# Peptides against a protein of PDB entry 4PN1, part 68

Target 1, 261 residues: chain A of PDB entry 4PN1
Amino acid sequence: KIEMNFLNKPIVPDTTKVISNFLTHYLITEPVEHVEIEAKLGTLIDLETQNRFEFPVMNETILNPEFNLRTRFESDMTASEHKYLNEFLNQAFRDSQKPGRLPFAYKHTKQVDLFYETEDNSRDKIRVSKNQSDNQVLACVKKRRVADLFLYCPNDAFDIRISISDELPVSMPSGNQQPSLTRLKDRVGYVHQEIKIDLTKTTQNDPVYDTTERHELEVEFGNIADLRDRAQKAKDGMEAPLFRRVQLFMDNVRILRREHS

## One batch from the design tools (peptide; aimed at target 1 N21)

Design b1_p29_2_s2 (made by RFdiffusion4, then SolubleMPNN; from b1_p29_2, 16 letters changed)
Fold by OpenDDE base, seed 3:
Structure b1_p29_2_s2 (fold): chain B 261 residues (1-261), chain A 29 residues (1-29)
Amino acid sequence: as target 1 above (261 residues)
Amino acid sequence: MEELERKKKEVEEELKKLEEKLEKLNALP
């Protein structure tokens, strides 16, 4: 007979606990009402060198937000990397349709985001999202980023930013107001076990800067209500359901951040 | 076993259709 350890009980990695506590804070302790929780693949850049940040660690490490490391996070990748990930996810989609597997769902969407300034010149802009095909309004929100957690991943192609955001539904801007920014989004979305994986190509026209294109990969918790329930149970002393869900999320992120062209 | 084989075949056929659809639709970059 084989046992997993001298207690013969599962043990939770410290990374899972730290992330779970971070999420619990913004789900339960100081709850964000319209919370979005996502991880973006990208690069931690040292502001002094403009190169990828270097830290004396050998594996995935959550950076302490209390320390200013003089870094920025670039949520972008090359077109070739993005294409590679697209093909990788397509194969994963196909394989998941086989008997004995849980299937992916797939959706391709094209939308335009219109950003409007608020009357009080607040930092948070109003975003109106429309379907590109028929101009139907999909959403009108004021998005505020509440908190970030950064993972430095020295062994992988990408570093990770986990973000807590508040997407407050708001009324449409006045008909006389012009958007300050327009962003086109071409998104391929995959969903597996209520974890959303989006590959997004964004095109932005800036009046000051030339048209910029960005390639992003995002992993999002697709069932916030379930996650909040799990977080509440964790606060009540039953942590296992939350840990399992966070582990699933992070394993998906870990798979993706290792893939590159 | 016959029922399982039938179901396997159905899933394989559906998979093939989905693969063809993905190839046509999926051209992000």
Scores: peptide ipSAE 0.029, ipTM 0.551, DockQ to the pose 0.011
OpenDDE base, seeds 1, 2, 4, 5: peptide ipSAE 0.027, 0.000, 0.027, 0.027; ipTM 0.527, 0.270, 0.514, 0.531; seed 2 fails the geometry check

Design b1_p29_2_s3 (made by RFdiffusion4, then SolubleMPNN; from b1_p29_2, 16 letters changed)
Fold by OpenDDE base, seed 1:
Structure b1_p29_2_s3 (fold): chain B 261 residues (1-261), chain A 29 residues (1-29)
Amino acid sequence: as target 1 above (261 residues)
Amino acid sequence: SELLKKLKEETEKILKELEEKLEKKNAEP
């Protein structure tokens, strides 16, 4: 007979607890009304060296946001890495269709995001998302970045940024406004157990800056209501449901960040 | 208005350019 440990009970990793507490804060304590919670794969860049940040740790580490590490996060990868991840996820999709598995859902979308400055000259822009094929408006939101949590992952190809955002629905910008930014997105989306994984090729045109291309992978909690319920239960002393959901989310992130060409 | 027309044309031009740059679809399962 094999037991998990000397208590023969599951133990919650410290990483799971820290992330769970972080999420609980923005779900329950200071609740963000239209919350989006996502993890992006990318690279922590040392502003001094312009290379990947080096921290004296040997494994996945949540960075303390109270410390100014003089870093930036680049949510990008090479075309080769992006292609590899696409192929990997395609295979995972196919395998999940087999009997005894929970299937992935799949969606391929092409959209255009138009960003507009707000009248208040706030840092937050209005994003109008349209279907690329027919120009149908999909969404009009003002997205505000509320908080970030960074994970330095020295053993993997990517570092992780977990972001809390508020996507406030807003009215369409006045017809006289010119977009400050236009973004074309080719997105392949996979959903498994209400966790959304998006591979996105983005072409962005800024009137001031040159056109940039990005290859992004993001992992998002697809059921915020359930997550909020779990967070509330955690506040009420029942932490296990939240921990399980966060563990699932992080395991998916960990799988993805380990896969590279 | 003339301004709206101009802005529309500029937006369409930008969109077209972006579409041409984003040629390859992500692979599907």
Scores: peptide ipSAE 0.082, ipTM 0.563, DockQ to the pose 0.010
OpenDDE base, seeds 2, 3, 4, 5: peptide ipSAE 0.071, 0.057, 0.020, 0.058; ipTM 0.533, 0.482, 0.398, 0.535

Design b1_p29_3 (made by RFdiffusion4)
Pose (drawn by RFdiffusion4):
Structure b1_p29_3 (pose): chain A 256 residues (1-205, 211-261), chain P 29 residues (1-29)
Amino acid sequence: KIEMNFLNKPIVPDTTKVISNFLTHYLITEPVEHVEIEAKLGTLIDLETQNRFEFPVMNETILNPEFNLRTRFESDMTASEHKYLNEFLNQAFRDSQKPGRLPFAYKHTKQVDLFYETEDNSRDKIRVSKNQSDNQVLACVKKRRVADLFLYCPNDAFDIRISISDELPVSMPSGNQQPSLTRLKDRVGYVHQEIKIDLTKTTQNTTERHELEVEFGNIADLRDRAQKAKDGMEAPLFRRVQLFMDNVRILRREHS
Amino acid sequence: SEEEEKFMEGTKELAERDEQYNEEYEEAE
């Protein structure tokens, strides 16, 4: 017989607790009506060296946003790094279809991104996405970035950025308006337990941009868990962000 | 409590600094 600790009850990891606080704030305390919560793989770049961020730590750590660490985030990876993750996810996809497993879901999207500027003093963009096939509109949203949280991961090829955005559905722009940006997007979507894993390849109309993003697919349920956490019963919220971060961690450690 | 408030305020400031530094980098290129 073996116990996990001298209390024999599970304990919350420090990171899971902190991220739960970050998510509860923008879900409940200062709520965002149309919230998108996603984490992207990439690289923390030191502004002076223009290389990967160096920090005297040995494990995955959350950077305090109240401090100026002179850093930016590169949400990009090589084509090989993108293909490697594609193969790994495909293998993980088929293994989930076997008996006793909760299966993956799959959705492949070939669409066009149109970005517009706003009439306001804000730096928001109005995004219009269309099918590359029939050109029917998939979405028309005004997107506002609310908050970011950076995780420096010295043991891995990637760092993590947790972004909280606000995607408000808006009406279509006028025809007599030039889009600020137009690009193709090849999005390969995997879904497992309502956690979305998106593998995107954007083509600039040339320059290519490869990304991997992991987002909560069921916000309404997550908001409910955040409410219960604020009221004391915080176990469901913890179990949720633990699953999210563990998925993010698995993909982060996958590299040649 | 004060540290948590500062942490939450810092998240918006970090998002703005990251967007600004990305724009400055793109302009330099």

Design b1_p29_3_s1 (made by RFdiffusion4, then SolubleMPNN; from b1_p29_3, 14 letters changed)
Fold by OpenDDE base, seed 5:
Structure b1_p29_3_s1 (fold): chain B 261 residues (1-261), chain A 29 residues (1-29)
Amino acid sequence: as target 1 above (261 residues)
Amino acid sequence: SEEEERFLKGLRERAERDERAREEARKKA
C-alpha cells in the first residue's frame, strides 16, 4: 500500500494557500459584489530595461506586493504563441470529448466593446459590449480593478497576473454620448469544470494611433457563487474545498503557461 | 492582523503603480 506522505494526508502548496487567502479576502472579508477573478498570461517587465524581469528564483513564485519591484505586467503574446495555444486547446477540447472524460464546452464570440467616459470623469469607464453580428447588447458594466497578484514563472513562457475586478452593471450611456474607445474582440472560449479559458484577439482602432492588435489568454473562475461558498467555508474552518478549487484553477494556468510555439 | 494590513497596503500600492505604468505606456504608444 502506498500513502501520500507520512501523515497520509494531502498537502496544500503555499501558492494555493496564498492565492486562496487572497481570494477569500475579496470574496468574503471585503467582498466585491460583482467580482471577476481571472489570470492572464503575460510578462513581468522590468521598467528600467523594458525586458522581462529576472528574479533570483527558480520556480513559480508569488511576488510580495509589499515590495516595489519596479515592474509592469504586459498581458500580451505573439500571434504565433496565441495560435499555438489555440491549437493546443482545440486538441484538449477534442480529447475531452472522449468517453470517460469531462468535456470542454466551446464558444466563439465576436464582440465590440465601446468605452464611455463617466459623468463624474472617474477613471473607470463604462463598457458596453455588443455582439458584432447583430449589435445586440451583451453587457453594460463599469469595471474597476480591485487587486492584482503576480506570479513570476521563470521556467515557463509566461508570467501570470491574477486580477480581481468589480464588474458593476450600469445603465446604458444616455443621449448622444460617443464612445471614447472602441475595441473589437474575437474570443475563443473553452470551459472545463467551470473554469473558463479565453483566447482573445483584440483590435483597437485609435484615430490618433495606428491600429493595434493584442493577443491575450485568460483563465477565469466561471462559478463565482461556488467559489464564494468555498471561501466562506474556508473562513469557517473548512479550507479543503477552496484549496481544491484554487488548485484546479492554478493547474490549468500552469498547463497553459508552459505551452509555447 | 498586522500582516494582513501590510499585505493589503502592498496590494493598493501595487495597483497604483500598475495604473501609472499603464498610463505611461499609453502615452508612449
Scores: peptide ipSAE 0.135, ipTM 0.672, DockQ to the pose 0.626
OpenDDE base, seeds 1, 2, 3, 4: peptide ipSAE 0.023, 0.041, 0.090, 0.036; ipTM 0.482, 0.600, 0.664, 0.588; seed 2 fails the geometry check

Design b1_p29_3_s2 (made by RFdiffusion4, then SolubleMPNN; from b1_p29_3, 16 letters changed)
Fold by OpenDDE base, seed 5:
Order: sequence, then C-alpha cells, then structure tokens
Structure b1_p29_3_s2 (fold): chain B 261 residues (1-261), chain A 29 residues (1-29)
Amino acid sequence: as target 1 above (261 residues)
Amino acid sequence: DEKEKRFFEGLKEQARRNEEARREAEEKA
C-alpha cells in the first residue's frame, strides 16, 4: 500500500495557500460584488531594462506585493504562440470528448467592445460589448481593477497575472455619447470543470496609428458563486474545498504557460 | 495579522501604481 506521505494526507503548496487567501479576501473579507477572477499569460517586464524581469529563483514564485519591484506586466503574446495554444487547446478539447473524460465546452465569439467615458469623468470607463453579427448588447459594465497578484515563472514562456476585477453592470451610455475607443475581439473559449480558458485576438483601430493586434490567453473562474462558497467555508475553518479549486485553476494555468511553439 | 495587513496594503498600493501607469500610457497615446 502506498501513502502520500508519512501523514497520509494531501499537502497544500504555498502557492495554493497564498492565492486562496488572496481570493478569500476579495470574496469574503472585503467582498467585491461583481467579481471577476482571471489569470492572464504574459511577461513581467523590468521597467529599468525593458526586458523580462529576472529574479534569482528557479520555480514559480508569487511576487510579494509589499515590495515595488518596478515591473510592468504585458498581457500579450505573439501570433505564433497564440496559434500554438489554440491548436493545443483544440487537441485537448478533442481528447476530452472521449469516453471516460469530462468534456470541454467550446464557444467562438466575435464581439465589439465600445468604451465610453463616464459622466462624472471617473477613471473607469463604461464598456459596452456587442455581438458583431447582430449588434446585440452582451454586456454593459464598468470594470474596476481591484488587485493583481503576479507570478514569476522562470521556467516557462510566460509569467502570470491573477487579477481581481469588479465588473459592475451599469446603464447604457446616453445615445449622444460617442465611444472613446472601439475594440474588436475574436475569442475562442474553452470551458472545463467551470474553468474558462479564452484565447482572444483583439484588434484596435486607431485613426492616427496603425491597426494594432493583441493576442491574449486568460484563465477564469467560471463559477464565482461556488468559489465564494468555498471561500466562506475556508473562513469557517474548512479550507480543503477552496484549496482544491485553486489547485485545479493553477494546474490549468501551469499547463498552458508551459506550452510553447 | 500584521503580515497579512502589509500584504493587502501592498496590493492596494500596487493597484494604485498600475492605475497611474495606465493613465500615463493613455495620455501618451
């Protein structure tokens, strides 16, 4: 008989604990009402060198927010990397349809995001998302970035930003208001066990500048209610359900960030 | 817990810096 360890109990990695605590804070302690929790693949850039941040560590490391490391995060990848990840996820999707597996769900969406200034000139813009095919309004929200947790991943192609955002539903802008920014989004979405994985191509047309494209991959908790319940249980002394969910999320992130063309 | 307090204070400060950087980038665009 094989046991996991000398206690025969699962051991929770510090990464899981830190992230769980991070999430619990914004789910329960100082709750964000319309919380979005996502991880984006990208690159931590050293502001001094403008190169990828380097730190003397050899594994996935959560950066301590107590310290200003003078970094920025670029949530972008090359078209080739994006294509590779798309192909990878397509294969994962196909494999998950086999008997005995939990299947992926797949969705391809094309939307336009229109950004509007708020009447109070608040820093947060109103985003109106519409379906490109029929101009149906999908969402009208005011998104506020609440917190970011950065993971330096020296062994992988990408670093990770886990973000807490508040997506407050708001009324549509007045009919006379013009959007300050328009973005076209081509999103391929995969959902597995309520974890959403989205590959997004964003096109921005600037009248002054050339059309810019961004390629992003994000991993999102698809069931916030469940996550909040797990976080509450964690506050009540039962941490295992939250840890398991965070571990699942992070394992998916880890799979994706390791893939490279 | 003081450590936890500092952690979340750090997150708030980081968020502030990120927002500032975003605004600066938008002003340059």
Scores: peptide ipSAE 0.499, ipTM 0.873, DockQ to the pose 0.546
OpenDDE base, seeds 1, 2, 3, 4: peptide ipSAE 0.495, 0.499, 0.497, 0.497; ipTM 0.872, 0.873, 0.870, 0.874; seeds 1, 2 fail the geometry check

Design b1_p29_3_s3 (made by RFdiffusion4, then SolubleMPNN; from b1_p29_3, 11 letters changed)
Fold by OpenDDE base, seed 2:
Structure b1_p29_3_s3 (fold): chain B 261 residues (1-261), chain A 29 residues (1-29)
Amino acid sequence: as target 1 above (261 residues)
Amino acid sequence: SEEQERFFKGLKERAERDEEAREEAEAAE
């Protein structure tokens, strides 16, 4: 006879608890009204060396925000890494269509993002997203970054940034306003159990600077209402539903950051 | 708790620093 441990009960990893607490704050305690919660793969860069930051740890580690570590996060990867992840996700998609599995959903979108300055000269820009094929407006929002939680992953190709953002729907800019920035996005999206995984190629044309291309992978909670419900239950003393959802999210992130060419 | 207060204070401070860094980078461009 075997048991899980000397209490014969499941235990929750600290990573799950910390992230759950982080999410609960911005879902329930100081709620962000139009919250977006995503994890991006990238690299923690040491501002002093401009290289990947080195920490004296041997596994996935949430960085304590109480400390100014003088780092920046670069949410980018090589084209080859991005291609590999795309192929990996395509295979995962195919495998999920088999009997006894929960299937992925797939969507490919090409959009243009137009950024406008706000009339109140706020730091936040208005983003108008349009479909490239028919120029239909997909969204018009003012996005504000609220908080970032960073995970250093020494054994993997990528570090992780979990971001809380507020995406406030706003009215379209006046017709006389010109965009300050235009970005083309080619996005491949995979959805499994209401968790969104997006591979995005972003092209930016600057009249002063050369064309820049970025390759990003993001994982997003696709059902915020459910997540809020779970967070509320956690606040009320029933944490298990939230922990399970966060564990699912993080396991998907862990799978992706381990896959590299 | 005091620990929680420090945690979220740190998050706010970092967010402010990151925003300042973005503004500085944009101004330098």
Scores: peptide ipSAE 0.359, ipTM 0.809, DockQ to the pose 0.530
OpenDDE base, seeds 1, 3, 4, 5: peptide ipSAE 0.357, 0.354, 0.350, 0.355; ipTM 0.809, 0.808, 0.805, 0.804; seed 3 fails the geometry check

Design b1_p29_3_s4 (made by RFdiffusion4, then SolubleMPNN; from b1_p29_3, 14 letters changed)
Fold by OpenDDE base, seed 1:
Formats: C-alpha cells, sequence, structure tokens
Structure b1_p29_3_s4 (fold): chain B 261 residues (1-261), chain A 29 residues (1-29)
C-alpha cells in the first residue's frame, strides 16, 4: 500500500488555494452580480523593454501586484500558435467521444461586437453583440474588469491572466449613435465538464486605426451558479468542493499553455 | 489578513492599469 504522504491526506497546492480565495472574494465576500471569470493565454510584457518580462522564478507563480510590476498583458498569440491549439483541441474533442470518456461539446459562432461610448463618457463602453449571420442582437452589456490575477509561467509558451469582470446588462444605445469600434469574432468553442475553452479570431475595424487581427484563447467557468455554491461552502468551512473545481480549471489551463508548435 | 487585503487591492488596481495599458497598446497599433 502506498500513501499520499506522511499524513495520508491530500495537500492543496498554493496556487489552488490562492485562486480559490480570490474567487471566493468576488463570488461571496464582495459579490459581483453578473460575474464572468476567465483565464486568457498571453504574454506579460515588460513596459520598459516591450518584451516578455523575466521574473526571478523558476515555475508557475502568481504575481503580487503590490510591488509595482510595471507590466502589461497581451492577450494575443500568433496565427500559427492559434492554429496549433485549434488542432490540439480538435483532437482532444475527438478523443473525448470515445467510450468511457466525458465528451466535449463543440460550437462554432460568428458574431460582431459594436462598441459605443457612454453618455457620461466613462471609460467603460457599451458592447452590443450581434449574430453575424442574421444580425440578431445577442447581448447589450457594459463590461467592467474588476480584478486581474496574473500567473507568470516561465516554463511555458504563455502566461495567464485570470480576470473577474462584471457584465452589466444595459439598454441599447440611441439609434443615432455610431459605434466607435467594431469587432468581428470567429469563435470556436469547446466545453468539457462545464469549463469553456474558446478560440477566437478577432478582426477589429477602427475608424482611426488600421484593421487589426487578433488570436485569443480563453478558458471560462461555464457554471457560475455551481461555482458560487462551492465558494459559499468554502466560506462555511468546506473548501474541498471549491478546490476541486479550481484544480480542474487550472489543469485545463496548464494543458493549454504548455502546447506550442 | 492585511496582506490579503493589500493583494486584493493590488489586483483591482492592476485590472484598471492593465485595461488602460491594453487599450493604449491597441491604439498604437
Amino acid sequence: as target 1 above (261 residues)
Amino acid sequence: SEEWERFLEGLKKEAERNEEAEREAREKE
């Protein structure tokens, strides 16, 4: 017989614990009403060098922003990297359809996001999302980023940003208002155990700037209600369900950030 | 803990700062 350790009890990694506490805060302690929780793959950029930042660590680590890190996060990757990840996920999808596995769900969507300035000229823009095929309105929201947690991953192709956002439903902009920005989104979505993985190709049309194309990969908690319940239990002293869910989420993120062409 | 509160405050500030930085970066492209 082999035991896990000298206590024969599971040990929760610090990363899982910190992220769990982070989520609990914004789910329970200071609850965000229309919360979105997503991890994006990208690169922590040193503002001075404009290159990937190099921190004096040897493995995945959550950064403490208290120390003025002087970084920005670029949630973008090359077309080649994006294609590789798409192929990787397609294979994972196929493998998950085999007997004895939990299957992925798959969805391909094309939408257009129209961004409008608010009447009060706030920094937060109103986003109107429409289905590209029939122009039906899918959503009209004002998205506010509440908190960003960064993981520096020196051994992997990507760094990670986990963001808490509030997506506030708002009324449609006036008919006479023109969008300040339009984004065409081609999204391939995978769902496994209520964890959403989206590969998005975005074409941005800016009236002032040149058209830009971006390639993003995001991982999102697909069942916020369940996550909130787990977080509540954690506050009540039962942390295991939350830890397990966060571990699942992070393992998926870890798989993805390690993949590269 | 005080450390945790400072951490959370930092994350809020980082969200604001990074969002602005990302916007500025996109505008410079």
Scores: peptide ipSAE 0.364, ipTM 0.832, DockQ to the pose 0.699
OpenDDE base, seeds 2, 3, 4, 5: peptide ipSAE 0.361, 0.358, 0.325, 0.360; ipTM 0.829, 0.830, 0.821, 0.829

Design b1_p29_4 (made by RFdiffusion4)
Pose (drawn by RFdiffusion4):
Structure b1_p29_4 (pose): chain A 256 residues (1-205, 211-261), chain P 29 residues (1-29)
Amino acid sequence: KIEMNFLNKPIVPDTTKVISNFLTHYLITEPVEHVEIEAKLGTLIDLETQNRFEFPVMNETILNPEFNLRTRFESDMTASEHKYLNEFLNQAFRDSQKPGRLPFAYKHTKQVDLFYETEDNSRDKIRVSKNQSDNQVLACVKKRRVADLFLYCPNDAFDIRISISDELPVSMPSGNQQPSLTRLKDRVGYVHQEIKIDLTKTTQNTTERHELEVEFGNIADLRDRAQKAKDGMEAPLFRRVQLFMDNVRILRREHS
Amino acid sequence: LSTTSELTFPNETYPFDIGDYTTIADILE
């Protein structure tokens, strides 16, 4: 017989608790009506060295946003790093179809991104996405970035950025307006337990941009868990962000 | 929100039970 600790009851990891606080704030306390919560793989760049951020730590660590660490985030990876993660996810996809497993879901999208500027003093963009095939509109949203949280991961090739955005559905722009940006997007989507794993390859109309993003696919259920956590029963919320961060961690450690 | 006077938040890990959830690592096992 073996116990996990002298209490014999599970304990919340420090990171899971902190991220749960970050998510509960923008889900419940200061709620965002049309919230998108996603984490992107990338690199923390030191503004002076223009290289990867150096910090005297040995493990995955959340950076306090109330401190100026002179840093930016590069949400980009090489084509090889993108292909390597593609193969790994495909293998993980087939293994989930085997007996006893909860399966993956799959969705491949070839679409066009159109970005517009707003008439307001805000730096928001109006995004119009269309199919490359028939050109029928998939979405028309006004996107506002609310908050970011950075995880420096010294043991891995990638760092993590947790972004909280606000995607408000809006009406279509006028025809007599020039889009600020137009690009192709090749999004390969994997879904497991309503956690979305998106592998995106954008082509600038040339420059290519390879990304991997992990987002909560069921916000309404997550908002319900955030409410229960605020009221004391916080175990379902913890279990949820633990699953999210563990998936983010597995993909982060995958590298040649 | 969480607060601290340090540049980073704590990072200690403990055995936590995520219930019926499975990770990609469990699928590969």

Design b1_p29_4_s1 (made by RFdiffusion4, then SolubleMPNN; from b1_p29_4, 12 letters changed)
Fold by OpenDDE base, seed 3:
Structure b1_p29_4_s1 (fold): chain B 261 residues (1-261), chain A 29 residues (1-29)
Amino acid sequence: as target 1 above (261 residues)
Amino acid sequence: MSKTSSLFFPSNEYPFDMGDNVTIQDILA
C-alpha cells in the first residue's frame, strides 16, 4: 500500500498558504470593499542594473515586502510574446470546447479609458471607461492600489505581481472637465472556472514621449464573493476551499508565465 | 487620437460574455 506521506494526509504548498494569507488579509482582516485581485506577468527589474533582478533562489519565490530589494516591476512584454500567448490561449480555448472539458468563455473588447484629476488633487484619478465602438460608458471608478505581492520566477519567462486594488465606483466627472490622460485598450479575455485571463494591448499618447504601447497579460479572480467566502472559512479554521482556489489561480499563472515566443 | 492597432487573433469560436458557460470544478481536491 502506498501513502501520500507519513500522516497519509494531503498537504498544501507553502506558496499557496502564503498567498492565501495575503488574500485573506485584504478580504477579511482589513477588508477592501471593492476589491480587485489580479496577477500580472512581467519582469522584476533591478534598479541598479536595469536588468532582470537576480535573486539567489532556484524556484518560484514570494519576495518579502518588508525588504527593499531595489526593484521595479515592468508588466510589459514584447509584441511577439504577446502574440504567442494569444495563440496559445486561443488553442486552449478551442480545446476546452471539447466534450468532457469545462469551456472557456471568450470576449474581445476595445475600450478607451479617460483619466480625470479629482477636485481635491488627490493622487487617485477617476477612470471613465468607454466602449470604442459606441462611446457607451462601461465604468467610472476611482482605483487605488492597496498592496502588491511579488513572485520571482527564475525558471520562467516572467515574474509575477499579485495586486490588491480598491475600485470605488464614483460619479462621472463634470462635463467641463478634460481628461488628463487617455488610454486605448484592446483586450481579449478568457474565462475558465471563474478565473479571468486578459491579454491587453494598451496605447497611450504622451505629448513628451509620443505614443507608447504596452502588452500585458493579467490573471484575475473572477468571483470575489466566492473568494471572500472561502477566505472567511479559512479564518474560521477551514482552509481547504481557499487553498484549492488559490492553487487553481496560481497554476493558471504558472502555465502562462512559462509561455514565450 | 491614434487608433489602437489590434495585435490580437480572435478565437474561431463565437465570443460570449465573461462567465458564460463557465463552471466550477474542484479538480484539485
Scores: peptide ipSAE 0.025, ipTM 0.496, DockQ to the pose 0.025
OpenDDE base, seeds 1, 2, 4, 5: peptide ipSAE 0.019, 0.023, 0.034, 0.024; ipTM 0.492, 0.432, 0.443, 0.454; seeds 2, 4, 5 fail the geometry check

Design b1_p29_4_s2 (made by RFdiffusion4, then SolubleMPNN; from b1_p29_4, 13 letters changed)
Fold by OpenDDE base, seed 1:
Structure b1_p29_4_s2 (fold): chain B 261 residues (1-261), chain A 29 residues (1-29)
Amino acid sequence: as target 1 above (261 residues)
Amino acid sequence: MSTTDEIFFPSNQYPFDMGDNVTLQDILA
């Protein structure tokens, strides 16, 4: 019989602990009421070199937010990379439909996001999301970025930004307000074990600049209530359920960030 | 017009409503 280690008990990777603590803070300690928790695939860019950041580490590393590394995060990827990931996820979807597997759910959505300035000129914009097909309002929220956690992944195609956002439902902007920005989103969504994986093509029409297109991949916790419950249990001394959920999330992220065209 | 290679498969063939979760069987039906 082979044992896992000399204690014959599972050991939690430090990465899992750090992320779990990060999530617990914004779920329980200073709770964000309408929290969105997502990871985006992208690239940490060194502002000095304008190339991918190079840090003296050999594997996945959570960057300390207290240090200004003079980086920016680029969540955009090439169309070819995005296509590859789409094909990869389609295959994963197909495979998951087989007997004995937990199936993916699949959804294709097209929406338009209208951004409005707030009356108080706050940095937070009101986002009105509408279905492109019938122009029905899907959501009206004031989204605030609360915190970010960056993972530098030197061995993978992408780095990771985990973001905590507050999506506060708000009333529709007054009829006299014009949107400051309009974005078209074409999204293919995959859901597996309440983890959402979204491939999003965003088209932004700028009256001054040419139409810009972005290609993004996002991984989101689809069951915040469950996650919050797990985080509460962790605060109460039972960390295992939270660690397991975070591990699942991160494993999915790790699979995706390793894939490249 | 750069034919934006439709990177979404099978999303272009199978558009679904915002709230709908679909299985492979639902797509093929």
Scores: peptide ipSAE 0.014, ipTM 0.508, DockQ to the pose 0.021
OpenDDE base, seeds 2, 3, 4, 5: peptide ipSAE 0.013, 0.020, 0.035, 0.020; ipTM 0.373, 0.371, 0.458, 0.444; seeds 2, 3, 4, 5 fail the geometry check

Design b1_p29_4_s3 (made by RFdiffusion4, then SolubleMPNN; from b1_p29_4, 13 letters changed)
Fold by OpenDDE base, seed 1:
Structure b1_p29_4_s3 (fold): chain B 261 residues (1-261), chain A 29 residues (1-29)
Amino acid sequence: as target 1 above (261 residues)
Amino acid sequence: MAKTNELFFPSREYPFDMGDNVTLADILA
């Protein structure tokens, strides 16, 4: 009989543990009320060289937020990369519909995001999201970025930013206010085991700059209540359910960023 | 069930038409 290791017990990857602790802090210890937790694919850029960040590591590593590495994160990819990922996810969707598999859910949405200044001149803008087809209001929120965790992935095409945000529902702006910014979003969304994968093409009209297009891929925890329950159990000494959920999330992220190989 | 043709972003929105065998690695090369 073969054992897993000299303890004959499963071991949790350190990455999973670090991320789980990070999430537990903002789910339980200092809880964010209307929390959104997502990972974006992108590139860590060295501010000095303006090239992709180079760090003396050979594999996926979480950057310590206590160190200022003079980097920025660009949450963008080329249209070709985005197209490839769309085709890849479409194939994964089709394969998941086969007998014996858990199926993906799929949704295609086109929305308009309107940004409004707040009366108190706060840095946080009000975002009104509308369905592009019928102008139905989907959401009206103030989004606050709470925390970021960066993963440097030297062997992959993309680095990762895990973000914790607070999306506070707010009342609609007064009818006399004009939006300061308008964004068109074309989003293809996939859901598997309550993990959301979104491909988004964003078009922004800037009055000063030409129309810019952005291509983003996001992975989000689709069941925050379940995640919070798992985090609470982890605080109570039962860590395994949280670790399994974080591992599932990260494995999906890893699949997507490795498609360059 | 979403129709298979609805799963894709409109091909016209992408500057490159990629063949079925193109990998992300090929795009980055």
Scores: peptide ipSAE 0.021, ipTM 0.434, DockQ to the pose 0.019
OpenDDE base, seeds 2, 3, 4, 5: peptide ipSAE 0.017, 0.018, 0.022, 0.009; ipTM 0.354, 0.433, 0.417, 0.440; seed 4 fails the geometry check

